# Designs tried in a protein design run: peptides against a protein of PDB entry 6IDX. Part 272

Target 1, 380 residues: chain A of PDB entry 6IDX
Amino acid sequence: KELAKLSADVTFATEFINMDGIIVLTRLVESGTKLLSHYSEMLAFTLTAFLELMDHGIVSWDMVSITFIKQIAGYVSQPMVDVSILQRSLAILESMVLNSQSLYQKIAEEITVGQLISHLQVSNQEIQTYAIALINALFLKAPEDKRQDMANAFAQKHLRSIILNHVIRGNRPIKTEMAHQLYVLQVLTFNLLEERMMTKMDPNDQAQRDIIFELRRIAFDAESDPSNAPGSGTEKRKAMYTKDYKMLGFTNHINPAMDFTQTPPGMLALDNMLYLAKVHQDTYIRIVLENSSREDKHECPFGRSAIELTKMLCEILQVGELPNEGRNDYHPMFFTHDRAFEELFGICIQLLNKTWKEMRATAEDFNKVMQVVREQITRA

## One batch from the design tools (peptide; made by RFdiffusion4, then SolubleMPNN)

Design b2_p25_5_s3 (from b2_p25_5 with T1V F3R R4F Q11E E15P E16L)
Fold by OpenDDE base, seed 2:
Structure b2_p25_5_s3 (fold): chain B 380 residues (1-380), chain A 25 residues (1-25)
Amino acid sequence: as target 1 above (380 residues)
Amino acid sequence: VPRFPEDFTYEPLGPLLQEFKEKLL
C-alpha cells in the first residue's frame, strides 16, 4: 500500500526502478502464488505500484514477460477475480496495448472483445470505463484489416447495445472518464467511414452506375405501373434518364457518376442516398417528388444536397480525426442504431429540405441554406 | 421568411433529435 502510494512520485519511482523494484513486482505477479494471507489486497497494491511506476515512462512496456501478460489477461478473463484486481488488470492491459504494438499482438491473442463486453454488464462504472478504454485501445491499435473485422463483427453491434443499456441508460451519472471513453469509441467508429468518404466513384464501373440507376428507379419507376415502360429506343431512354437525373438534383444530370468523383465525400454520399432510398423509401420518394414536380426555380436539388450534406456531416463529426484526450462530448443517439450515421443523414436531409422550402431558396441560395443547416445541426 | 442566417430562428434540432431519440431510444 505504501509502495503503491510512493510509486506515484517520480523521484521514488526512479530510485525504486534503479533498484530493480519493478522486476520484483513483476515476479510477484508471475508467480501466481495464492498462498499468502491477504493475497488479493497485496496483488491489488502490487498491480497499482506496477502501473504507477510504468506510467512514469522510465521503463519500456516491452520489458514485461509473456508470463506476466498471461497472468494479467487471466485476471480479466476469469469470472471470479476480485474487482480491485480486475480494474487494475484492465488498466495495465490498456497501457500495454497503447504503448507497445508487440504487446497489442500478444494481448489480442489472449483476450476477446466478448470477454471485455462481459465487464460492461456490471454496475461498477470504473470497471465499465476500463473495459471500454481497453476496447478503444484494441480498436485504435488494430491493423486496418482487423479494425474493419472488429467493426463488422457481431461484437460491435452487441457492444453498442450493451453500452446503451448498461452504461448510457444506467441509473448512475456518467463520470468524465466514462464520457471520454464513449467519445473515443464514437470517434473511432466514425473513422470507419473515412475509407468510403475518400473513395472516388469510377464513372466507368457499371456496378456503381447501377446504384445511381437504382436511385432513379426507386424515385420514378416504383410508383409507375410497369405497363408504361415506353419501349422507345436507346436515345429516348438516355434523354429520359437525363431528365430524371435533373429531377433528382444531380449537378451532372447527364452523368451523375461524376458528382461522386469528388472526395470528400466520394462514395459515402452515394451510400447515404441508397440507404435513405431503401430503408426510408417513403421519405426519399417524398423529398424527390416534391422537388421534381416544381415548375418554379425553388426546387431543392436532392443529389447535390445529399453530397454536400454528407460532406458537412463528416466535417461536423470530424471523420478521420484522432480522438482528443480533453474531450468528453458523446452523442447517445449514435449508440441507438447500427447505421447511426446514415440515420443522422436521413434526418438532416429532411431538415435541409424543410429549411430550403422555408427560405424559398433557389439554386443561388444553396450555400446559404447549407450554412443555416450547419448551424442547426451544430447547435442541437 | 428570413433569407439570412441571422434572421433564421433555428428550430432546435431538439425536436428532430428528440424524435430521433424517441424513435431510436
Scores: peptide ipSAE 0.016, ipTM 0.434, DockQ to the pose 0.035
Fold by OpenDDE base, seed 4:
Structure b2_p25_5_s3 (fold): chain B 380 residues (1-380), chain A 25 residues (1-25)
Amino acid sequence: as target 1 above (380 residues)
Amino acid sequence: VPRFPEDFTYEPLGPLLQEFKEKLL
């Protein structure tokens, strides 16, 4: 207990480390010997002292043995561990993951997100906070090739739903530390959009062109049998599609694929448009047809608006930026749906369309409408 | 600050959008 308190002092820590004191603490954990009276209290203070000593940055985290990692991971994965030991073990694992890629790899083998989710279902907000912190650390340090798989595993395990129901909708006020971890998780979740945001459309990719054609089909051919193979369209059909792409509000109505070559928002804008068209088909058709039937120059260009709105939402949500330690602003709404970004887009595109009508905007007012919509979204 | 002015009558888009709106408040 005294050692744990003194370990917060850098002068004491330096001298204690110089005496190989940290090695003694690690060996106490590694031994796993429950034979001592007050073992749980002793272990809790040992883990506190270890963490406080390591937080001085005097000793590399890479000094930690695999046996130590397994013991700490054991305190997180095993049932009936003392809450004080569990809390400190979660904090140590978080610090290990954050400070060493080698330790991340070892920890990712020893613990599952499913085990960490079990610690979210408790009434102790401190345990919940450290469990989310460790999830965030694992997500942040995951290699790019595994990050999407981890995200999918989080969605499949209903992580967001558990957080929503047991943390956000809990009967207890959210502490600042928890709010920060929820913010971090939100930022890391939005950063999964970065790849699509930075993906340029290839105008020669037929599969990508077929998505644009599907947007046209949903808007204008919803009653026509899909059996008319797109193949033998006479020049008159190509001219018809150019008219349809103009009515959809693409900037390049001859080749709408060119509108998606700019990054950001690249293909992410097309993903949002397709999501709206498939999941909220009635809303999509309404927005498109209301503007396509206008000949008064007050038509809201849906295609252009969707692209610029996607870009704006990425800017507002800071997609591709690392989480800031000073921030704790999270939005509970994003924990309510797996496709929360696309749903937000679907709300905001309706807001944009309404605002455009209310302003009696023309194409010249486009930037002014977008600025008003930005203010409406950010004051939210 | 409620994200959308009170007078922003979102047409009642399905219960999901209502939940989104209520959680933006």
Scores: peptide ipSAE 0.016, ipTM 0.441, DockQ to the pose 0.063; fails the geometry check
Fold by OpenDDE base, seed 1:
Structure b2_p25_5_s3 (fold): chain B 380 residues (1-380), chain A 25 residues (1-25)
Amino acid sequence: as target 1 above (380 residues)
Amino acid sequence: VPRFPEDFTYEPLGPLLQEFKEKLL
């Protein structure tokens, strides 16, 4: 207890570390010997002293043994562990993951996100905070090839619902520490969009062109009986498609694929359009047909608007940026749905279309409408 | 102790967008 208190002092920490004191603490944890009266209390103070000593940055985290990692991971994975030991063990694992890629790899083998989710179902907010902090650390330090798998995992979908129901909708105020961890999780989730945001469309890829054609089909052929077999010659069909792509509001109505070659937002804009068209089909068809039927030059160009809105949302949400330590601004709405970014896009494109109509905008006013919409979104 | 930032800023994008979703749907 006295050691744990003194370990917060840098002068004491330096002397204690120089005397190999930290090695003695690690060996106490590694031994796992439950023979002493008050073992749990002694262990809690040992873990506190270890963490406080390591927080001075004098000793590398890579000094810890695999046996030590397994013991700490054991305190997180075992049921009915003392709350004080669990809290400190979560904090130690977080620090290990953040400070060493080698320790990350070892910890990722010893613990599962499912085990950490169990610590979110408790009434203790401090335990919930440290559990999310460790999840965030694991997500941040995951190799790029594993991030998408981690996000798509059934455990991650369950994580969202558990956070929503047990943290956000909990009968208690959200503390600043928890708000920060929710912010970090949100930023890390949006950073999964970076790949698609930076992916250029290949104008020669037929599969990608077929997505644009599907957008056209959903907008204009959904009411047309499939009996209008495509018997009209390829040239008339191309000319007809050029008209339809103009009505969809693409900048390049001859080859709409060219509108998706600019990054950002690249293919992410096409993903949002396709999501809207498939999941909110009535809303999509309404927006497209309302603007395609206008002859007054007040048509809102859906394709161009959707691309620029996707780019603007990426800028507002800082997609591709690392979480800032000083920020705690999380949006509960992003925990309500698995496709929260695409749902946000679907709301904002309706707002844009409404604002365009209210402003009586023309194509020349496009940038002005986007500025107003940006301000509407950022003040919301 | 993991450093948690002290400053809480909640930008209420969520409630307004939800209200907009409910009004537009």
Scores: peptide ipSAE 0.023, ipTM 0.494, DockQ to the pose 0.067
Fold by OpenDDE base, seed 3:
Structure b2_p25_5_s3 (fold): chain B 380 residues (1-380), chain A 25 residues (1-25)
Amino acid sequence: as target 1 above (380 residues)
Amino acid sequence: VPRFPEDFTYEPLGPLLQEFKEKLL
């Protein structure tokens, strides 16, 4: 207990480390010997002293043995562990993952996100915070392939639901530390969009062009009686599509695929448009048809607006940026839905369309409308 | 540097965007 308190002092820590004191603490954990009457209390203070000593950055985390890692991981994975031991074990594992890629690999083999989710179902907010912190550390240090797999897994949907119900909607006020971990989790989740945001459309890829054609089909062929005979020559068909792509509000009416070659937002804008068209079909059709029927030059160009809005949302959400230590701003909305970014896009595109009408905007006012919409989103 | 800033700022983007969604649907 005294050692744990003194270990917070850098002068004491330096002297104690120079005396191989940290090695003695690691060996106490490694031994796993439950022989002492006060084992749990002693272990909790040992883990506190170890963490405080390591937080000075004097000793590399890579000095830790595999036996020590397995013992700490065991305290997190075992049911009915003492809360004080569990809390310190989660904090130690977080620090190990953050400070060493070698330790991350070993810990990722010993612990699953599913085991950590069980620690979110408790009433103790400190345990919940350290459990999310360790999840965030594992996501941050995971290879991109494993990170995407972790995000797509049923575990992530379950994690989101558990966080929403047991943390955000919990009976306790959210502390600053928890708010930061929720912020970090959101940033790491949005960073999964970076690949799509930086993916250029290939204008020669037929499969990608078929997605744009599907957007046209959903907007215009849902009302068209099958009576337009297949016999109109290829040129008339191309001219017809050029008119449709103009009504959809693409900048390049001849080849809309060219509008998705700019990164950001690249293919992410097309993903959002397709999501809107498939999941919110009535909203999509309404927006497109309302603007396609206008002859007064007050049409809102949907295609251009969707691309620039996707880019704006990526900028507002800081997609591709690392979490900042000084930020605690999280949005509960992003825990309510699995495709929260695409749902946000679907709301914001309607807001943009409304704001365009209210401003009585023309194509010359496009940048002014986008500035107003940015302020509406960021002040919301 | 304290690991966590003392000030929690929540921007109410969620409720306002939900209100916009409900008014526009």
Scores: peptide ipSAE 0.020, ipTM 0.423, DockQ to the pose 0.066

Design b2_p25_5_s4 (from b2_p25_5, 7 letters changed)
Fold by OpenDDE base, seed 1:
Structure b2_p25_5_s4 (fold): chain B 380 residues (1-380), chain A 25 residues (1-25)
Amino acid sequence: as target 1 above (380 residues)
Amino acid sequence: VPQFPEDFTPEPLGPELQAFKEKLL
């Protein structure tokens, strides 16, 4: 206990470290000797002293043994551990993951996200905070392939549901530390969109062109009996498609694929359009047909608007940026739905279409409408 | 922060869509 208090002092820490004091603490943890009276209390103070000493940055985290890592991971994975030991063990694992890629690899082999989710189902907000912090650290330090796997896993849907029900909708005020960890998790989740945001459409990829054609089909052919597709020649069909792509509000009416070669937002804009068209078909068809039937030059170009809105949302959500310290602005909505970005897009495109009508905008006013919509999204 | 209503179900625009299709015919 006295050592744990003194370890907060940098002068004491420096001298204690120079005397191999940290090595002695690590060996106490490694021994796992439960035979001592008040072992749990002694261990809690040992872990506190270790953490406080390491926080001075004098000793590399890489000094810890695999046996030490296994003991700490054991305190997190065991169902009957003292809350004080669990809290410190989560904090130590977080610090290990953040400070060493070698330690990350070892820890990722010893613990599962499923084990950490169990620590979210508790009434202690501090334990919940440290559990999310460790999940965030593992997610941040994971290779890109493993990050995508973590995001796509049933574990992520379960994690989202558990956070929503046990943290956000809990009968307790969210503390600043928890709000920060929820912000970090949100940022790391949005960073999974970066690949699609930076992916250019290949105009030669037939599968990608078929998605644009599907957008046209959903908007204009959804009620046409497939039997009455006039079998008239390829040229009339191409001319018809150019008109349809104009009505969809693409900038390049001849080859809409060219509108998706700009990065950002690249293919992410096409993903959002397709999601809207399939999941919110009535909303999509309404927006397209309302603007396609106007002859007054007040048409809101859906295709162009969807691309620029996707880009704007990526800018607002800081897609591809690392989490900033001191921020705690998380959106509970993003924990309510698996496709939260696409749902946000679907709401914002309706807002854009409404604002365009209210402003009586023309194509020349496009940038002005987008600026107003940006303010509406950021002030709400 | 867009106060997205927690339960933002887009209102089913079925009737408005039907009325709009009837004007295109």
Scores: peptide ipSAE 0.015, ipTM 0.474, DockQ to the pose 0.044; fails the geometry check
Fold by OpenDDE base, seed 3:
Structure b2_p25_5_s4 (fold): chain B 380 residues (1-380), chain A 25 residues (1-25)
Amino acid sequence: as target 1 above (380 residues)
Amino acid sequence: VPQFPEDFTPEPLGPELQAFKEKLL
């Protein structure tokens, strides 16, 4: 107990480390010996002293044994561990993951996100905070290939649901530390969009061109049986599509693929448009047809607006930026839906279309409308 | 042709986005 208090002092820590004191603490954990009447209390103080000593940055985290890692992971994976031991074990695992890529690999083999989700179903907000912190650390340190797998996993859907129901809708006010971890999780989740945001469309990729064609089909051929495509020659069909792409509000109405070659927002804008068209088809068709029927030069260019809105949302949400220390601004809405970014896009594109009409905007007013919409989104 | 209002004060977020934020409170 006294050691745990003194371990916060840098002078004491330096002297204790020079006396191989950390090695003694690690061996106590490694032994796993429940022989002492107050083992749990003693272990909790041992883990506190260990963490405080390591936080001075004097000793490398790579000094810890695989046996130590297994013991700490065991305290997190076992259901009947003392809350004080569990909290410190989560904090130690977080620090190990953050400070050592070699320890991350070992820890990722010993624990699952599913085991950590069980610690979110408790009434103790401190345990919930450290569990999310460890999930965030694992997500941050995961290889890029594994991050996408983690995001697509049922674990992430379940994680969001559990956070929403047991943390955000919990009977207790959210503390600053929890709000920070929710912010970090949100930022790390949005950073999964970075790849698509920075992916340029290849105008020669037929699969990507077929998506643009599908947007056109959904907007204009929704009542037309695909069998009734008039067999008019390929050139008349291309000229018809050029008109349709102009009505869709693409800047390059001859080759709309060129509008998605700019990064950001690259292919992410096309993903948002396709999501809107498939999931919110009535909203999509309404927006497109309402603007396509206008002869008054007050048409809102959907394609251009969708691209610039996607870029704006990426800027507002800081997509591709690392989490900042001291920030705690999380949005509960992003825990309600798996496709929360695309749903936000679907709301914001309707807002943009409304604001465009209210402003009686023309194509020359585009930047003014976008500025107003930015203010509307950011003041929300 | 009604000119673009240069002094367009954006009305606060439409009730849908506010309702989207408030349904989460």
Scores: peptide ipSAE 0.060, ipTM 0.740, DockQ to the pose 0.039
Fold by OpenDDE base, seed 4:
Structure b2_p25_5_s4 (fold): chain B 380 residues (1-380), chain A 25 residues (1-25)
Amino acid sequence: as target 1 above (380 residues)
Amino acid sequence: VPQFPEDFTPEPLGPELQAFKEKLL
């Protein structure tokens, strides 16, 4: 107990470390010896002293043994562990993951996100905070392939739902520490969009061109009477598609694929358009047809607007930026839906079209409309 | 040239975005 308190002092820590004191603490944990009458209390103070000593940055986290890691992970994975030990064990694992990629790999083998989710289903907000902090650390330090797998997994949907129901909708005020961890999780979740945001469309990729063609099909062929079977002429078909891509509001109506070669937002804009067209088909068709039928030069160019809106949303959400330690602002809305970014896009594109109409905008006013829409999104 | 109304007060987030936010509260 006294050691745990003194370990916060850097002078004491330096002297204690020089006496191999930290090695003694690690060996106490490694031994797992339950023979002491006050084992749980002694272990809790041992873990506190260990964490405080390591937080001085004097000793490398890579000094810890695999046996130590397994013991700490065991305290997190076992259901009958003392809350005080669990809390400290979560904090130690977080620090290990954050400070060492080699420790991350070992910890990721010993614990699952599913086990950490179980610690969110408790009334203790401190345990919930440390559990989210460890999830965030694991997510931050995960290789890109594993991070994408974590995002696509049912575990992510379940995690989101558990956080929403047990943390955000909890019958208690959210503390600053929890708000920070929710912010971090949100930032890390949006950073999964970075790859798509930075992916250029290949104009020669047929599968990507087929997506643009599908956008055209959904907008124009779903309601068109079968009587306009496109006449057999290849030239007439190409001219027809050029007209349709102009009505869709692409900047390059001859080759819309060129509009997606700019990064950001690259392919992420096409993903948003396709999501809107498939999931909110009536909304998509309405937006496109309302603008495609206008002869008054007040048409809102959907394709251009969708690209620039996607870019704007990425800027507002700071996609590709690391979490800032000073920020605690999170949007609960992103915990309600698995495709929250695409849903936000779908709402914001409707807002953009409304604002465009209200402003009686033309193509020359495009940047002014986008500025107004940015203010509308950011003040909300 | 239709003068862009300089005093365009943007409507707050449309009822849909508010509804998207309120589905949380």
Scores: peptide ipSAE 0.087, ipTM 0.685, DockQ to the pose 0.040
Fold by OpenDDE base, seed 5:
Structure b2_p25_5_s4 (fold): chain B 380 residues (1-380), chain A 25 residues (1-25)
Amino acid sequence: as target 1 above (380 residues)
Amino acid sequence: VPQFPEDFTPEPLGPELQAFKEKLL
C-alpha cells in the first residue's frame, strides 16, 4: 500500500527501479500464489505500484515475461475477480498493447474482444472505460489484416449495442475518460473507411462500371414502363446513357467512372450512392428525378454533390487521422447503426438537396451551398 | 466486388440518428 502510494513519485520510482524493485513486483504476480492472507488486497496494491512505476517511462514494457502477461490476462478472463484487480489488469494490458507490438501479439492471443465485452455489461464505469480502452488499443495496434476482423467484431451489432445501452444510455453521467475512449473508438471505426476513401475507381473495371449502371437503372428504369425494350442499337444505348449520366449530375457525363478517380473520396462516394439507391430507393429516385426533370439551371447535380459531400463528411469526421488525446467529442448516433456513415450521408444528401432548392442555387453556387451544408452539419 | 446483398435489410435509424435527421430536415 505504501509502495503503491510512493510509486507515483518519480524520485522514489527511480530509486526503487534501480534497486530492481519492479522485478520483485512482477515475480509476485507471476507466482500466482493465493495462499497469502489478504492476497487480493496485496495483489491490487502490487498491480497499482507496477502501473505507477511503469508510467514513469523508465522501464521498457518489453521487460515483462509471458507468465506475467498470462496472469494479467487471466485476471481479465476469469469471471470472479476483484474489481480493483480487474481495473488494474485492464490498464496494464492497455499499456502493454500501446507500448509494444510484441506484447500486443501475445495479448491478442490470450484475450478476445468477446471477453472484454463482458466487462462493458457492468455498472462500474471505470471497468467499462478500461475495457473500451483495451479494445481501442487492440484495434489501434492490430495489423491491417486483423483490423478488418476486429472491425467486423466492432460492426458486430452486439458491441455497439452494448456500448449504447450500458455505457452511453446508462443511468450515470459519462466521465471525461469514458468520453475520450468513446471518441477514440469512433475515430478508429471511421478510419476503416480510409481504404475505400483512398481507392481510385478503375475506369476499365466492368464491375465498377456496372455499379454506375445500376445507379442509372434504379433512377430511370424502375418507373419506366417495360415497353421501351432494350432493343435500340448499341450506339443509341450509349447516347442514352450519356444523357442519363448528365441527369444523374456526374461531372463527366460521358464516363462517370472518371469522377471516382480522385481520392479522397474515391470509391467511398460510389459506396454511399449505391447504399442510398438500394436502401433508400424512394429517396434516391426522388432526388435524382426532381433534378433531372428541371429545364432551368437550378438542377442539383446529384453525382457531383454525392462525391463532394462524401469528401466533406470524411473531412468533418477526420477519416484517416489518429485519435487525439485531448478530444472527447463522441456522437451517440454513430453507435446506433452498422452503416452509420452511409445513413449520415443519406441524411446529409437530402439536406444538400433541400438547401440547394432554398438557395435557388446554380452550378456556380455549388461551393456556397457546400459551405452552408457544412455549417448545418457541424452545428447539428 | 461484393454485390450489395440483395437481402440487405437496413437497421432502423436509432433515436439519435432520427433526431439528427429531424434537426436537419
Scores: peptide ipSAE 0.432, ipTM 0.863, DockQ to the pose 0.437

